# Peptides against a protein of PDB entry 4DOW, part 5

Target 1, 157 residues: chain A of PDB entry 4DOW
Amino acid sequence: TFSWVGRPLPNRKQFQQMYREICMKINDGSEIHIKVGQFVLIQGEDNKKPYVAKLIELFQNGAEVPPKKCARVQWFVRFLEIPVSKRHLLGRSPPAQEIFWYDCSDWDNKINVETIIGPVQVVALAPEEVIPVDQKSEETLFVKLSWNKKDFAPLPP

## One batch from the design tools (peptide; aimed at target 1 I117)

Design b1_p9_8_s2 (made by RFdiffusion4, then SolubleMPNN; from b1_p9_8 with P1S L7A)
Fold by OpenDDE base, seed 3:
Structure b1_p9_8_s2 (fold): chain B 157 residues (1-157), chain A 9 residues (1-9)
Amino acid sequence: as target 1 above (157 residues)
Amino acid sequence: SPPVLKAVP
């Protein structure tokens, strides 16, 4: 179950109410609060790892019946989501914890909040920094580069 | 220093 936290933000969109924060109630009755700017795991297809995204907007879409709780996201992409024919452009075999900033507009960036599995930690690293692969960082994802469907590029400092 | 992830617009 998802519910808005706080009052809607002022906006000029006719059918939308924008929010800063949403509350997710999980099975044990506990609550997880997720805010704009945080990173989340989003339900993937069957037998696929969850998608990774940064929340950029939380809004209720009143144009739908019933109104839906939605988010706009900045996508990240896992290495195995990159086409096989282009993976060589990375020039190395990345660890499983590495993800890439998806720098394209061809993906729908609107999601239903019900697809959010939970928060995840994403850490930006410089190209020369080593990705730790110990068990303590197993749940942490790391990003060094962007992917624009043509090539990899360094993230700006 | 590590690169900065883009701010939320």
Scores: peptide ipSAE 0.037, ipTM 0.655, DockQ to the pose 0.035
OpenDDE base, seeds 1, 2, 4, 5: peptide ipSAE 0.035, 0.036, 0.035, 0.036; ipTM 0.650, 0.653, 0.650, 0.654

Design b1_p9_8_s3 (made by RFdiffusion4, then SolubleMPNN; from b1_p9_8, 4 letters changed)
Fold by OpenDDE base, seed 4:
Structure b1_p9_8_s3 (fold): chain B 157 residues (1-157), chain A 9 residues (1-9)
Amino acid sequence: as target 1 above (157 residues)
Amino acid sequence: SPPKLKKVK
């Protein structure tokens, strides 16, 4: 289950209440707090890895009946989400822990918080920095480049 | 519903 933490933030949207933090209660009864600016794993398709996103905004959408707890996100993409015909443009075989900043607006950036699996650590690296691949698990993800459906590019400042 | 939905043009 998901519940808001703290009082709503001031905003001028008539049917929306904004928040800084949300609490996710998991099966064992423990609680995980997630804040705006953190990165999360989001439920993917069957037999595929979860999506990765950065939380930009947390809000309750009162225009819906019943009201929905939502988030606005910046999407990242995994290498396997990139079309097969374009993967050669990277010029290398990336490690499993590498993700790419999605530099397009063709995808809806609003999600329901119920699709959030949990938090994840994402670290930005310079192109010359080596990705420290953990062979045991994908505890930390790394981003060096953006993808705009045409080519890869250095991360925006 | 899936979390990634393409915007309708």
Scores: peptide ipSAE 0.251, ipTM 0.847, DockQ to the pose 0.093
OpenDDE base, seeds 1, 2, 3, 5: peptide ipSAE 0.055, 0.057, 0.246, 0.196; ipTM 0.778, 0.766, 0.844, 0.833

Design b1_p9_8_s4 (made by RFdiffusion4, then SolubleMPNN; from b1_p9_8, 3 letters changed)
Fold by OpenDDE base, seed 5:
Structure b1_p9_8_s4 (fold): chain B 157 residues (1-157), chain A 9 residues (1-9)
Amino acid sequence: as target 1 above (157 residues)
Amino acid sequence: SAPVLKPVP
């Protein structure tokens, strides 16, 4: 289950209440707090790995009946989500832990919070930096580049 | 919950 943490943030949207933090309660009764600005795994399609996203906004949509807990996100893309015909543009075979900042506006960036699987660590690296692959970093994802459906580019500083 | 829909190759 998901519940809001703290009081709503001031905003001018009539039917929306914005929040800084949400609490995710898991099966054993433990709680995970997730804040705006953190990275999360999002439930993907069948037979696909979870999506990766950065939380930009947490809000309750009061225009819906019943109200829904939602988030706006910045999407990342896994290498295997990039069309086969474009993968060669990277010029290398990326490690499994590499993801790319999705630099397009054609994807819906609103999600239901119930699609959040949990938090994930995402580390930004310079293009020349080596992605560390060891037992301690197996669950850490790394981003060096953006993808805009045309080519790869260095991340903005 | 239903999965998020994103373009895939």
Scores: peptide ipSAE 0.029, ipTM 0.681, DockQ to the pose 0.165
OpenDDE base, seeds 1, 2, 3, 4: peptide ipSAE 0.028, 0.028, 0.027, 0.028; ipTM 0.675, 0.676, 0.669, 0.675

## One batch from the design tools (peptide; aimed at target 1 W75 V77 I116)

Design b1_p10_1 (made by RFdiffusion4)
Pose (drawn by RFdiffusion4):
Structure b1_p10_1 (pose): chain A 157 residues (1-157), chain P 10 residues (1-10)
Amino acid sequence: as target 1 above (157 residues)
Amino acid sequence: PLQYIRPPLE
């Protein structure tokens, strides 16, 4: 379950209250803070890996009744979310830990915070950097490129 | 957690 942490950010959008942070309680019993700018795993279909997204806004949406806690995200896509016909354009076989900045506005970016599984560490690498493949049997995901429905391209600014 | 669904890309 989720609760807001502290005061809302200075008001921007009507009927919404924005927060820098959200508190998530687990059945391990502990509390975890997830902040705007951090990444989350988002529950998709039961037979697939979670979506990955960067939190760009956290908000209480008064336009829904009853009101809900929501997030706007920047999506990332997994290799399997890229059309099979387009996968060769990458020119290599990406590891499972590699993901792609999704640079397109076609998919909506608003989610209910109850779809959040939890935070995930996502790391930007230069194209020539190699993914570890180091130990921790890492839960970290790495991003080198964006995908725009057409081609793989550099990470935006 | 609740599920969030997106369409596949074409």

Design b1_p10_1_s1 (made by RFdiffusion4, then SolubleMPNN; from b1_p10_1, 5 letters changed)
Fold by OpenDDE base, seed 2:
Structure b1_p10_1_s1 (fold): chain B 157 residues (1-157), chain A 10 residues (1-10)
Amino acid sequence: as target 1 above (157 residues)
Amino acid sequence: AEKYLLPPLE
């Protein structure tokens, strides 16, 4: 169950009510609040790891009938989402915790919030920084590079 | 869309 937190933010978009925060209620009754700017895991395909995304906007889409709770996201990609023929371009075998900033506009960046599994920690690192792979940081994902379907590049600003 | 093709869960 998802519900908006707080009042709609001022905006000029017809049929879209913007929000800063959403509340996710889990089966055990606990609640998780997720804000714009945070990172989330999104339901993936069957037998696949969840997608990773940064929340850019939270909004209720009144253009749909009935209105839907939605988000705009910046996608990340896991290494295994990159085509096999292109993986060698990284020049190294990344740890499982590494993800990549998706630097293309061909993917729909609008999601239904109901596909959000929960929050996740994503840390940006400089190329020379080492990704910790101990159990204490196992749940944390790390990003050093972007992927634009052609090559890897330094992270965008 | 290439990535996000999941239908609503609700």
Scores: peptide ipSAE 0.039, ipTM 0.686, DockQ to the pose 0.093
OpenDDE base, seeds 1, 3, 4, 5: peptide ipSAE 0.039, 0.038, 0.038, 0.030; ipTM 0.687, 0.685, 0.690, 0.654

Design b1_p10_1_s2 (made by RFdiffusion4, then SolubleMPNN; from b1_p10_1, 6 letters changed)
Fold by OpenDDE base, seed 1:
Order: structure tokens, then sequence, then C-alpha cells
Structure b1_p10_1_s2 (fold): chain B 157 residues (1-157), chain A 10 residues (1-10)
């Protein structure tokens, strides 16, 4: 289950209450707090790895009946999500921990918070920095580049 | 929505 943490943030959106933090209660009774700006794993389709996203907004959408707990996200894309015909544009075989900043606005960036699996660590690296591929850091994802459906580019600062 | 229509992961 998901519940808001703290007071709604002031905003001018008539039908939305904005929040900076949400509490995810898992089945063993423990709680995980997730804040705007953190990275999360989003439920994917069957037999597919979870999607990766950065939380931009947390809001309750009062325009829906019943009101929905939602998030706006910045999408990342895993290499294996990129069309096969375009993967060669990277010019290298990336490690499994590498993800790419999705630099397009054609994807719906609104999600239901129920699709959040949990938090994940994402580290931005310069192109010359080596992605550590040790077992102790397998849970950490790394981003160097953006993907705009046409080519890879340096990560926006 | 479009996000969920991406090619299958290998």
Amino acid sequence: as target 1 above (157 residues)
Amino acid sequence: AEKYLLPDLE
C-alpha cells in the first residue's frame, strides 16, 4: 500500500495535491519512504526487467474518480529496450548496469504509484568513467548517455 | 503507455 507523507506542497493546480514523499508499505509490514528526485523501478511486462525512472512529481490526481496517487517520471531506458536495429549506434557492448536517459517527450511520463516496485540507485558518470562491474554493486545502475530514438548523446548536465 | 510497447527484452 501507498500513503502520502507530510503535508501537500503549495501549488496552483486545481485538481492536484502535490507531495514530496510517499510511503510504500510492503507485505512484511516494513515501510520504505520514497522522495521526489529518487530513482525507482517500475513494474514491467511479463518476462521483462523492471523499467527505471526518476521521480519528478508525486501527486494525487483529484480529477480522477476515485482520486489516484500518481507520479510523473523521467524515463530511463535499458539497452535491451532499444530497438535491435539501432543498438549498433552505441558502438560498444554496454554492461548490464548501464541505462540511458530517455530524451524524448513522446512517452507518457505519468504512472500510478502502485507500479513502483521500489527504489534503485542510479549514478551519473562521465563518459571516461568506468562502470564498476562487481557483485557488490550489481544493484546500482549507471547512466552516461541519453537516447532520443535516433542517436546516443552525452548526458545533459 | 508507449513505454510498455517497446521491443521485447533479450
Scores: peptide ipSAE 0.040, ipTM 0.706, DockQ to the pose 0.181
OpenDDE base, seeds 2, 3, 4, 5: peptide ipSAE 0.035, 0.017, 0.033, 0.031; ipTM 0.692, 0.524, 0.681, 0.666

Design b1_p10_1_s3 (made by RFdiffusion4, then SolubleMPNN; from b1_p10_1, 6 letters changed)
Fold by OpenDDE base, seed 1:
Structure b1_p10_1_s3 (fold): chain B 157 residues (1-157), chain A 10 residues (1-10)
Amino acid sequence: as target 1 above (157 residues)
Amino acid sequence: AEKYLLPPLT
């Protein structure tokens, strides 16, 4: 169950109410609050790992009937989401915890909040920094580079 | 191809 936290933010978009925070109630009755700017795991396809994204906007889309709770996201991609023919462009075998900033606008970045599995920690690293693989950081994902469907590039500042 | 095509879970 998802519910808005706080009152709507000022905006000029018709049929949309913007929010800063949403409450996710999980099975045991506890609540997880997720805010704009945080990173989330999103339900993936069958037999695939969840998608990773940064929340850019939280909004109720009143143009739909009934209104839908939605989010606008910045996508990340896992290495295995990159086409096989282009993976060699990385020049290395990345650890499982590495993800890449998707630097294209061709993907739909509107999601239903119901597809959010939960929050996840994403840490930006410089190219020379080592990705920790210890148990304490096993749930943390790391990003060093962007992917624009043509090549890998330094992470946007 | 679009990355996100999943329907609502509930």
Scores: peptide ipSAE 0.047, ipTM 0.726, DockQ to the pose 0.090
OpenDDE base, seeds 2, 3, 4, 5: peptide ipSAE 0.046, 0.046, 0.045, 0.046; ipTM 0.723, 0.722, 0.724, 0.729

Design b1_p10_1_s4 (made by RFdiffusion4, then SolubleMPNN; from b1_p10_1, 6 letters changed)
Fold by OpenDDE base, seed 5:
Structure b1_p10_1_s4 (fold): chain B 157 residues (1-157), chain A 10 residues (1-10)
Amino acid sequence: as target 1 above (157 residues)
Amino acid sequence: PEKYLLPEEE
């Protein structure tokens, strides 16, 4: 169950109400609050690891019937989401915790919030920084590069 | 193509 937290933010979009925060109530009754700017795991296809995204906007889309609780996201990709024929372009075997900033606009960046599994920690690193692979950081994902379907590139500052 | 997403049960 998802519900908005706080009052709608001022905006000029005719059919949308924007919010800063949403509450996710999980099965045990506990609540997780997720804000714009945070990172989330999104359910993908069966037998696949969840998608990773950064929340850019939270909004209720009144143009839909019925209105939907939505988010606009910046997508990330896992290495295994990259086509096999292009993985060699990285020039290394990344750790499982590494994700890549998806620098393309071919994917719809609007999601329904009910696809959110939960929050996740994402840390941006410089190329020379080592991705820690231990129990303490096992839940954390790391991003060094972007992927634009053609090549990998350093993250912009 | 659009990224396919599956809804979670609320």
Scores: peptide ipSAE 0.038, ipTM 0.679, DockQ to the pose 0.142
OpenDDE base, seeds 1, 2, 3, 4: peptide ipSAE 0.034, 0.037, 0.036, 0.036; ipTM 0.631, 0.675, 0.668, 0.631

Design b1_p10_2 (made by RFdiffusion4)
Pose (drawn by RFdiffusion4):
Structure b1_p10_2 (pose): chain A 157 residues (1-157), chain P 10 residues (1-10)
Amino acid sequence: as target 1 above (157 residues)
Amino acid sequence: PKQFILPPLE
């Protein structure tokens, strides 16, 4: 379950209250803070890996009744979310830990916070950097490129 | 967690 942490950010949008942070309680019993700018795994279909997204806004949406806790995200896509016909354009076989900045506005970016599984560490690498492949049997995901429905391209500013 | 669904890319 989720609760807001502290006061809302200075108001921007009507009928919404924005927060820098959200508190998530697990059945391990503990509390975890997830902040705007951090990444989350978002529950998709039961037979697939979670979506990955960067939290760009956290908000209480008064336009829904009853009101809900929501997030706007910047999506990332997994390699399997890229059309099979386009996968060769990458020119290599990406590891499962590599993901792609999704640079397109076609998919909506608003989610209910209850779809959040939890935080995930996502790291930007230069194109020539190699993914560890180091130990921790890492839960970290790495991003080198964006995908725009047409081609792989550099990470945006 | 509740499910969130996006369409597949074409």

Design b1_p10_2_s1 (made by RFdiffusion4, then SolubleMPNN; from b1_p10_2, 7 letters changed)
Fold by OpenDDE base, seed 3:
Structure b1_p10_2_s1 (fold): chain B 157 residues (1-157), chain A 10 residues (1-10)
Amino acid sequence: as target 1 above (157 residues)
Amino acid sequence: AEKYLLPAAE
């Protein structure tokens, strides 16, 4: 169950009410608050790892019947999501914890919040920094580069 | 391409 936290933010979109924070009530009754700017795991296809994204906007879409709680996201991509024929462009075998900033606009970046599994920690690193793989950080994902369907590049500003 | 194709009913 998802519910808005706080009052809607001022905006000029006719059928959208924007919010800063949403509350996710999980099975045991506890609550997780997720805010714009945080990173989340999103339900993937069957037998696939969850998608990773950064929340850019939280909004209720009043144009739908019934209104839907939605988010706009910045996508990340896992290495195994990159086409096999282009993986060699990385020039190395990345750790399982590495993800890449998706630097294209061809993907739909609107999601339904009910597909959010939960928050996840994403840490940006310089190219020369080593990705830690100890037990205390096994759930943390790391990003060094962007992927634009053609090549890998330094992270955008 | 469309990455997100899994709408779930709330």
Scores: peptide ipSAE 0.079, ipTM 0.720, DockQ to the pose 0.086
OpenDDE base, seeds 1, 2, 4, 5: peptide ipSAE 0.067, 0.074, 0.041, 0.070; ipTM 0.717, 0.718, 0.695, 0.725; seed 5 fails the geometry check

Design b1_p10_2_s2 (made by RFdiffusion4, then SolubleMPNN; from b1_p10_2, 7 letters changed)
Fold by OpenDDE base, seed 5:
Structure b1_p10_2_s2 (fold): chain B 157 residues (1-157), chain A 10 residues (1-10)
Amino acid sequence: as target 1 above (157 residues)
Amino acid sequence: AEKYLLPEAE
């Protein structure tokens, strides 16, 4: 289950209450707090790895019946999400823990918080920096480049 | 559009 932490942030939106933090209560009864600005894993397609995103906003959408706890996100993409015909544009075989900043607006960036699996660590690196060996591909992810459906580019500042 | 899935149960 998910519950808001703290008081809603001031805003002028008629049907939305914005928050800085949300609490995720998991099966064993423990709680995980997730804040705006952190990175999360989101439920993916069957037999596929979870999606990766950065939380931009947390809000309750009162325009829906019943009200929904939602988030706005900045998407990342895994290498395997990139079309096979375009993967060669990277010019190298990336490690499994590399992800890419999705630099397009064609994807819906509103999610339901119920699809959040949990937090994940994402580290930004310069192109020349080496990605360290990671035994767990979901433990720490690394981003060097953006992907705009046409080509790879340096990370946006 | 084809990326996001339906929510899980809370």
Scores: peptide ipSAE 0.048, ipTM 0.698, DockQ to the pose 0.085
OpenDDE base, seeds 1, 2, 3, 4: peptide ipSAE 0.041, 0.045, 0.044, 0.041; ipTM 0.686, 0.700, 0.694, 0.690; seeds 1, 2, 4 fail the geometry check

Design b1_p10_2_s3 (made by RFdiffusion4, then SolubleMPNN; from b1_p10_2, 7 letters changed)
Fold by OpenDDE base, seed 5:
Formats: C-alpha cells, structure tokens, sequence
Structure b1_p10_2_s3 (fold): chain B 157 residues (1-157), chain A 10 residues (1-10)
C-alpha cells in the first residue's frame, strides 16, 4: 500500500498533485518512506533483476480514472542491459554492483509507484575509484559512467 | 508491455 506523506507541493498543473514523499507499507505492517531524489528498485521482467532509478517527481495523476500515484524517474542501466555487441566498449569487466546513468530520452520515465520494490543506495564514484566488495549485489550500487546507447562517458559534474 | 521494460535485463 502506498500513501502520500505531507501536503501536496504548489504547482500549476491541472490534473496533477505533486508530493515530496511517499509511504510504502509492506506486509509486516512496517512503513518505508521514500523521497524525491532517492534511488529505488523497480519491478522488472519475471525472473530478472529489478530496474534501478532515481526519483525525480512524485505525483498523483488525476487525469486517469481512477487517479494513480505515479513517479518520474531518471533511469540507470545494469551492464547486462547493454547490448552484447557493445559491452566491449567499456574496456573492462565491471562488478555486478556497477550501474550506468542512462543518457537518453527514448525510454518512458513515468512509472506507477506500485512497481517500486523499495529504496536502494547508489554511490557515485570517479572512474579511477575502486568499487568495494559487496556480498549483496543490491545492497549498494555504484555509478561511474553514463550510457547513451552509443558509448560510455564520464558522469557530468 | 511497459515502455521502460528492457529485454536484455537479467
């Protein structure tokens, strides 16, 4: 179950109410609060790892019937999401914890909040920094580069 | 079905 936290933010959109924070209530009754600017795991294909994204906006879409709780996100990609024919462009074998900033606008960046699995920690590193060993692949993810469907590039400052 | 779904995701 998802519910808004706090009052809606001021905006001029006719059918949208924007929020700063959302509450996710899980099976055991506990609550997880997720805010704009945090990173989340999003439900992927069956038997596949979840997607990774940064929350940009949280909003209720009143234009839909019934109204839906939605989010706009900045996508990240896992290495295995990169086409096999282009993986060599990285020039190295990345650890499982590495993700890449998706630098394209061809993907739908609107999601239903019901697809959010939970928060995840994402740490930005310089290209020369070493990714620490992590026994849990989803505990902490690391990003050094962007991917624009053509090549890898350093993250913008 | 969803626009953000990626077939290469493992």
Amino acid sequence: as target 1 above (157 residues)
Amino acid sequence: AEKYLLPDLV
Scores: peptide ipSAE 0.052, ipTM 0.717, DockQ to the pose 0.240
OpenDDE base, seeds 1, 2, 3, 4: peptide ipSAE 0.048, 0.047, 0.046, 0.049; ipTM 0.718, 0.726, 0.723, 0.694

Design b1_p10_2_s4 (made by RFdiffusion4, then SolubleMPNN; from b1_p10_2, 7 letters changed)
Fold by OpenDDE base, seed 2:
Structure b1_p10_2_s4 (fold): chain B 157 residues (1-157), chain A 10 residues (1-10)
Amino acid sequence: as target 1 above (157 residues)
Amino acid sequence: AEKYLLPALT
C-alpha cells in the first residue's frame, strides 16, 4: 500500500499532482518513507533481479482513470542486463554489486509506484576506487560508469 | 528498447 506524504508541490502540469515523499506500508505493518532523489529497487521480469533506479519525480497521474500513483526515474542497469556481445567493452569482470548509469532516453522512465520493492543504497565511486564486496551482504550497490548502449563512460556530472 | 514492461503485466 502506497500513500502520499505531505501536500502536493507546485507544478504546471494540468493533470499531475507532484509530491516530495511517499509512504510504503509493508505487510508487517511497518512503514517506509521514500523521497525524491532516493534510489529504489523495482520489480523486474520473472526470474530476474530487480531493476535499480533513482527517483526523479513522484506524481499522481490524474489523466488516468482511476488516477495512478507514479514515479519518473533515472534508470541504472546491471551488468547482466547488458547484451552479451557488449560486455567485453568493460574490460573487466565487475563485482555483483556494480551497476551502471543508463545514459539513454529510449527507455520509458515512468513507473507505477506499486512496482517499487523498496529503497536501496547506491554509492558513486571514482574509477580507481575499489568496490567493497561483502561476503555477508550485497545490499549496497556501487556505480562508477555510465552505459549508453554503445560503450561505457565516466559518470555524467 | 523498452525495459519497464510491468505496467502491461499488472
Scores: peptide ipSAE 0.062, ipTM 0.730, DockQ to the pose 0.106
OpenDDE base, seeds 1, 3, 4, 5: peptide ipSAE 0.053, 0.050, 0.040, 0.041; ipTM 0.722, 0.720, 0.716, 0.718

Design b1_p10_3 (made by RFdiffusion4)
Pose (drawn by RFdiffusion4):
Structure b1_p10_3 (pose): chain A 157 residues (1-157), chain P 10 residues (1-10)
Amino acid sequence: as target 1 above (157 residues)
Amino acid sequence: SPTPIPMPTP
C-alpha cells in the first residue's frame, strides 16, 4: 500500500496534486520511498517480465473518482518488446539486463501506482561500456540506447 | 567495472 510523503509540489495541473515522493509498504513490513526520477518495475501480464519505467511525475488525480494515486513515466522497453523483425538492427545480442529508452509518444504514460512492484536501479552506460556481468548477481538494469519504433539511436538529452 | 553516464531527462 502507498502513501504520499509530506506536502505536494507547487501546483501545476488542475485537479491534480503532484508529489516528489511516494511511500510504499511491503509485507516484509518495511517502508520504502520511491522518488520522481527513480525507476520502477511495473506489473505487466503474469507470464512476462515487469515493464520498466522512469518516474517523471507522481500525482493524486482528482479527475478520477474515487481519486487515485498515479504516476507519469518515461517508458523503457525490453528487447522482447521490440518487433522481432527489427531486432537485428541492433547488430548484437543484448543481455537480459539491458533495456532501451523508448523514444515515442504513442503509448500512454500514465499508470496507477498500485501497478508498481517496486524500485529498480537503472544505469546509463556509454555505448562502448560493457555490462557487468559483475557480481551481486545484479538486479541492476542498464541502458545504452533508445528505440523509436524504427531504429536504435543514442540516449536523448 | 563500467563508467556510467548521467541518465537522460525526459

Design b1_p10_3_s1 (made by RFdiffusion4, then SolubleMPNN; from b1_p10_3, 3 letters changed)
Fold by OpenDDE base, seed 3:
Structure b1_p10_3_s1 (fold): chain B 157 residues (1-157), chain A 10 residues (1-10)
Amino acid sequence: as target 1 above (157 residues)
Amino acid sequence: SPTPLPMPVA
């Protein structure tokens, strides 16, 4: 279950109440607090790895009946989510822990918070930095480049 | 050290 933490933020959007933080109660009864700016795993399709996203907004959509707890996100893409015909543009075989900043506006960036699996650590690296693939970084994802459906590029400064 | 990620836009 999901519940808002704190009071709604001032905003001018009709039918929307914005928040900074949400509480996720998991199976063992413990609670995880997730804030705007953090990275999360989003439920993927069957037999597929979860999507990766950065939370940019948390809001309740009062236009729906009943009101829905939603989020706006910045998407990342896994290498295997990139079309096969364009993967060669990377020029290397990336480790499984590498993800890419999705630099396009064609994806719907609104999600239901129910699709959030949990938080995840995402670390931005310079192009020359090596992605550590060891036991300590097993759960950490790394981003070095963006993907704009045409080519890979360095992350914006 | 890791660099900060860009500020995402809505």
Scores: peptide ipSAE 0.025, ipTM 0.625, DockQ to the pose 0.351
OpenDDE base, seeds 1, 2, 4, 5: peptide ipSAE 0.023, 0.020, 0.024, 0.025; ipTM 0.622, 0.610, 0.627, 0.620

Design b1_p10_3_s2 (made by RFdiffusion4, then SolubleMPNN; from b1_p10_3 with P2A I5L)
Fold by OpenDDE base, seed 5:
Structure b1_p10_3_s2 (fold): chain B 157 residues (1-157), chain A 10 residues (1-10)
Amino acid sequence: as target 1 above (157 residues)
Amino acid sequence: SATPLPMPTP
């Protein structure tokens, strides 16, 4: 289950209440707090790895009946989510831990919070920096580049 | 060392 933490933030959207933090209760009864700005794993499709996203906004959508707990996100993409015909543009075989900043507006960036699996650590690296493999960072994802459906590019400064 | 991630444009 998901519940809001704290009072709604000031905003001018008539049918939306914005929040800074949400609490997710796990099966064992423990609780995880997730804040705006953190990275999360989102439920993927069948036989696919979870999506990766950064939380931009947390809000309750009062325009729906019943009201829905939602989030706006910045998407990341995994290498295997990139079309096969375009993967060669990277010029290298990335490690499994590498993800890419999705620099397109064609994807819906609104999600239901119920699709959030949990938090994940994402670390930005310079293009020349080496991604540590088979180390303590096994659960950490790394981003060096953006992907805009046409080419890869360095992250903005 | 890790670089800071840019903030998404609203």
Scores: peptide ipSAE 0.022, ipTM 0.624, DockQ to the pose 0.410
OpenDDE base, seeds 1, 2, 3, 4: peptide ipSAE 0.022, 0.012, 0.022, 0.012; ipTM 0.619, 0.582, 0.620, 0.572

Design b1_p10_3_s3 (made by RFdiffusion4, then SolubleMPNN; from b1_p10_3, 4 letters changed)
Fold by OpenDDE base, seed 3:
Structure b1_p10_3_s3 (fold): chain B 157 residues (1-157), chain A 10 residues (1-10)
Amino acid sequence: as target 1 above (157 residues)
Amino acid sequence: SATPLPMPVA
């Protein structure tokens, strides 16, 4: 169950109400608050790992009946989501914790908040920094590069 | 009520 936190933000978009924060009620009855700017896991396809995304906007789509709670996101991709034929362009075997900033507009960046599994920690690293692979950082994801379907590149500033 | 997953932009 998802519910808005706080009042709608001022905006001029017709049929949309924007918010800064949403509350996710989980199985044990506890609540998780998720804010714009945080990273989340999005439900993936069957037998696939969840997608990773950064929340850019939270909004209610009043054009739908009933209104839908939505989010606009910046996508990240896991290495295994990159086509097999292009993975060699990385020039190394990345750890499982590495993800890549998806620098393309061909993916729908609007989601239903119901697809959000929960928050996740994403840490940006410089190219020279080593990704720590230990028990303490097991659930943390790391991003060093972007992927634009053609090649890997330094992270957008 | 199934929630649609993100898809490529058509």
Scores: peptide ipSAE 0.020, ipTM 0.597, DockQ to the pose 0.028
OpenDDE base, seeds 1, 2, 4, 5: peptide ipSAE 0.012, 0.014, 0.015, 0.014; ipTM 0.579, 0.608, 0.601, 0.581

Design b1_p10_3_s4 (made by RFdiffusion4, then SolubleMPNN; from b1_p10_3, 3 letters changed)
Fold by OpenDDE base, seed 1:
Structure b1_p10_3_s4 (fold): chain B 157 residues (1-157), chain A 10 residues (1-10)
Amino acid sequence: as target 1 above (157 residues)
Amino acid sequence: SAKPIPMPTA
């Protein structure tokens, strides 16, 4: 169950009410609050790891019937989401915890909040910094580079 | 191609 936290933020969009925070209520009764700017895991396809994204906007879309709780996201990609023919462009074998900022506008960046699994920690690193790989878990993800379907590049600001 | 639409966790 997802519910908005706080009052809508001012905006001029006709059919959208924007929010800063949303609450996920878990079956055990506990609550997880997720805010704009946080990173989340999003349900992927069967037998695939969840997608990773940064929340840019949280909004209720009144243009839909019934109104839908939505988010706009900045996508990240896992290494295995990159085409096999282009993976060599990285020039190294990345650890499983490395993700890449998707620097392309061809993907729809609107999601339904019901696809959110939960928050995840994403740490930005400089290229020369070593990723502290935890072999026990992939709790923390790391990003150094962007991917724009042509090549890898330094992380955008 | 566009990224697949995530499956809801509803």
Scores: peptide ipSAE 0.035, ipTM 0.686, DockQ to the pose 0.030
OpenDDE base, seeds 2, 3, 4, 5: peptide ipSAE 0.034, 0.033, 0.033, 0.034; ipTM 0.678, 0.674, 0.665, 0.680

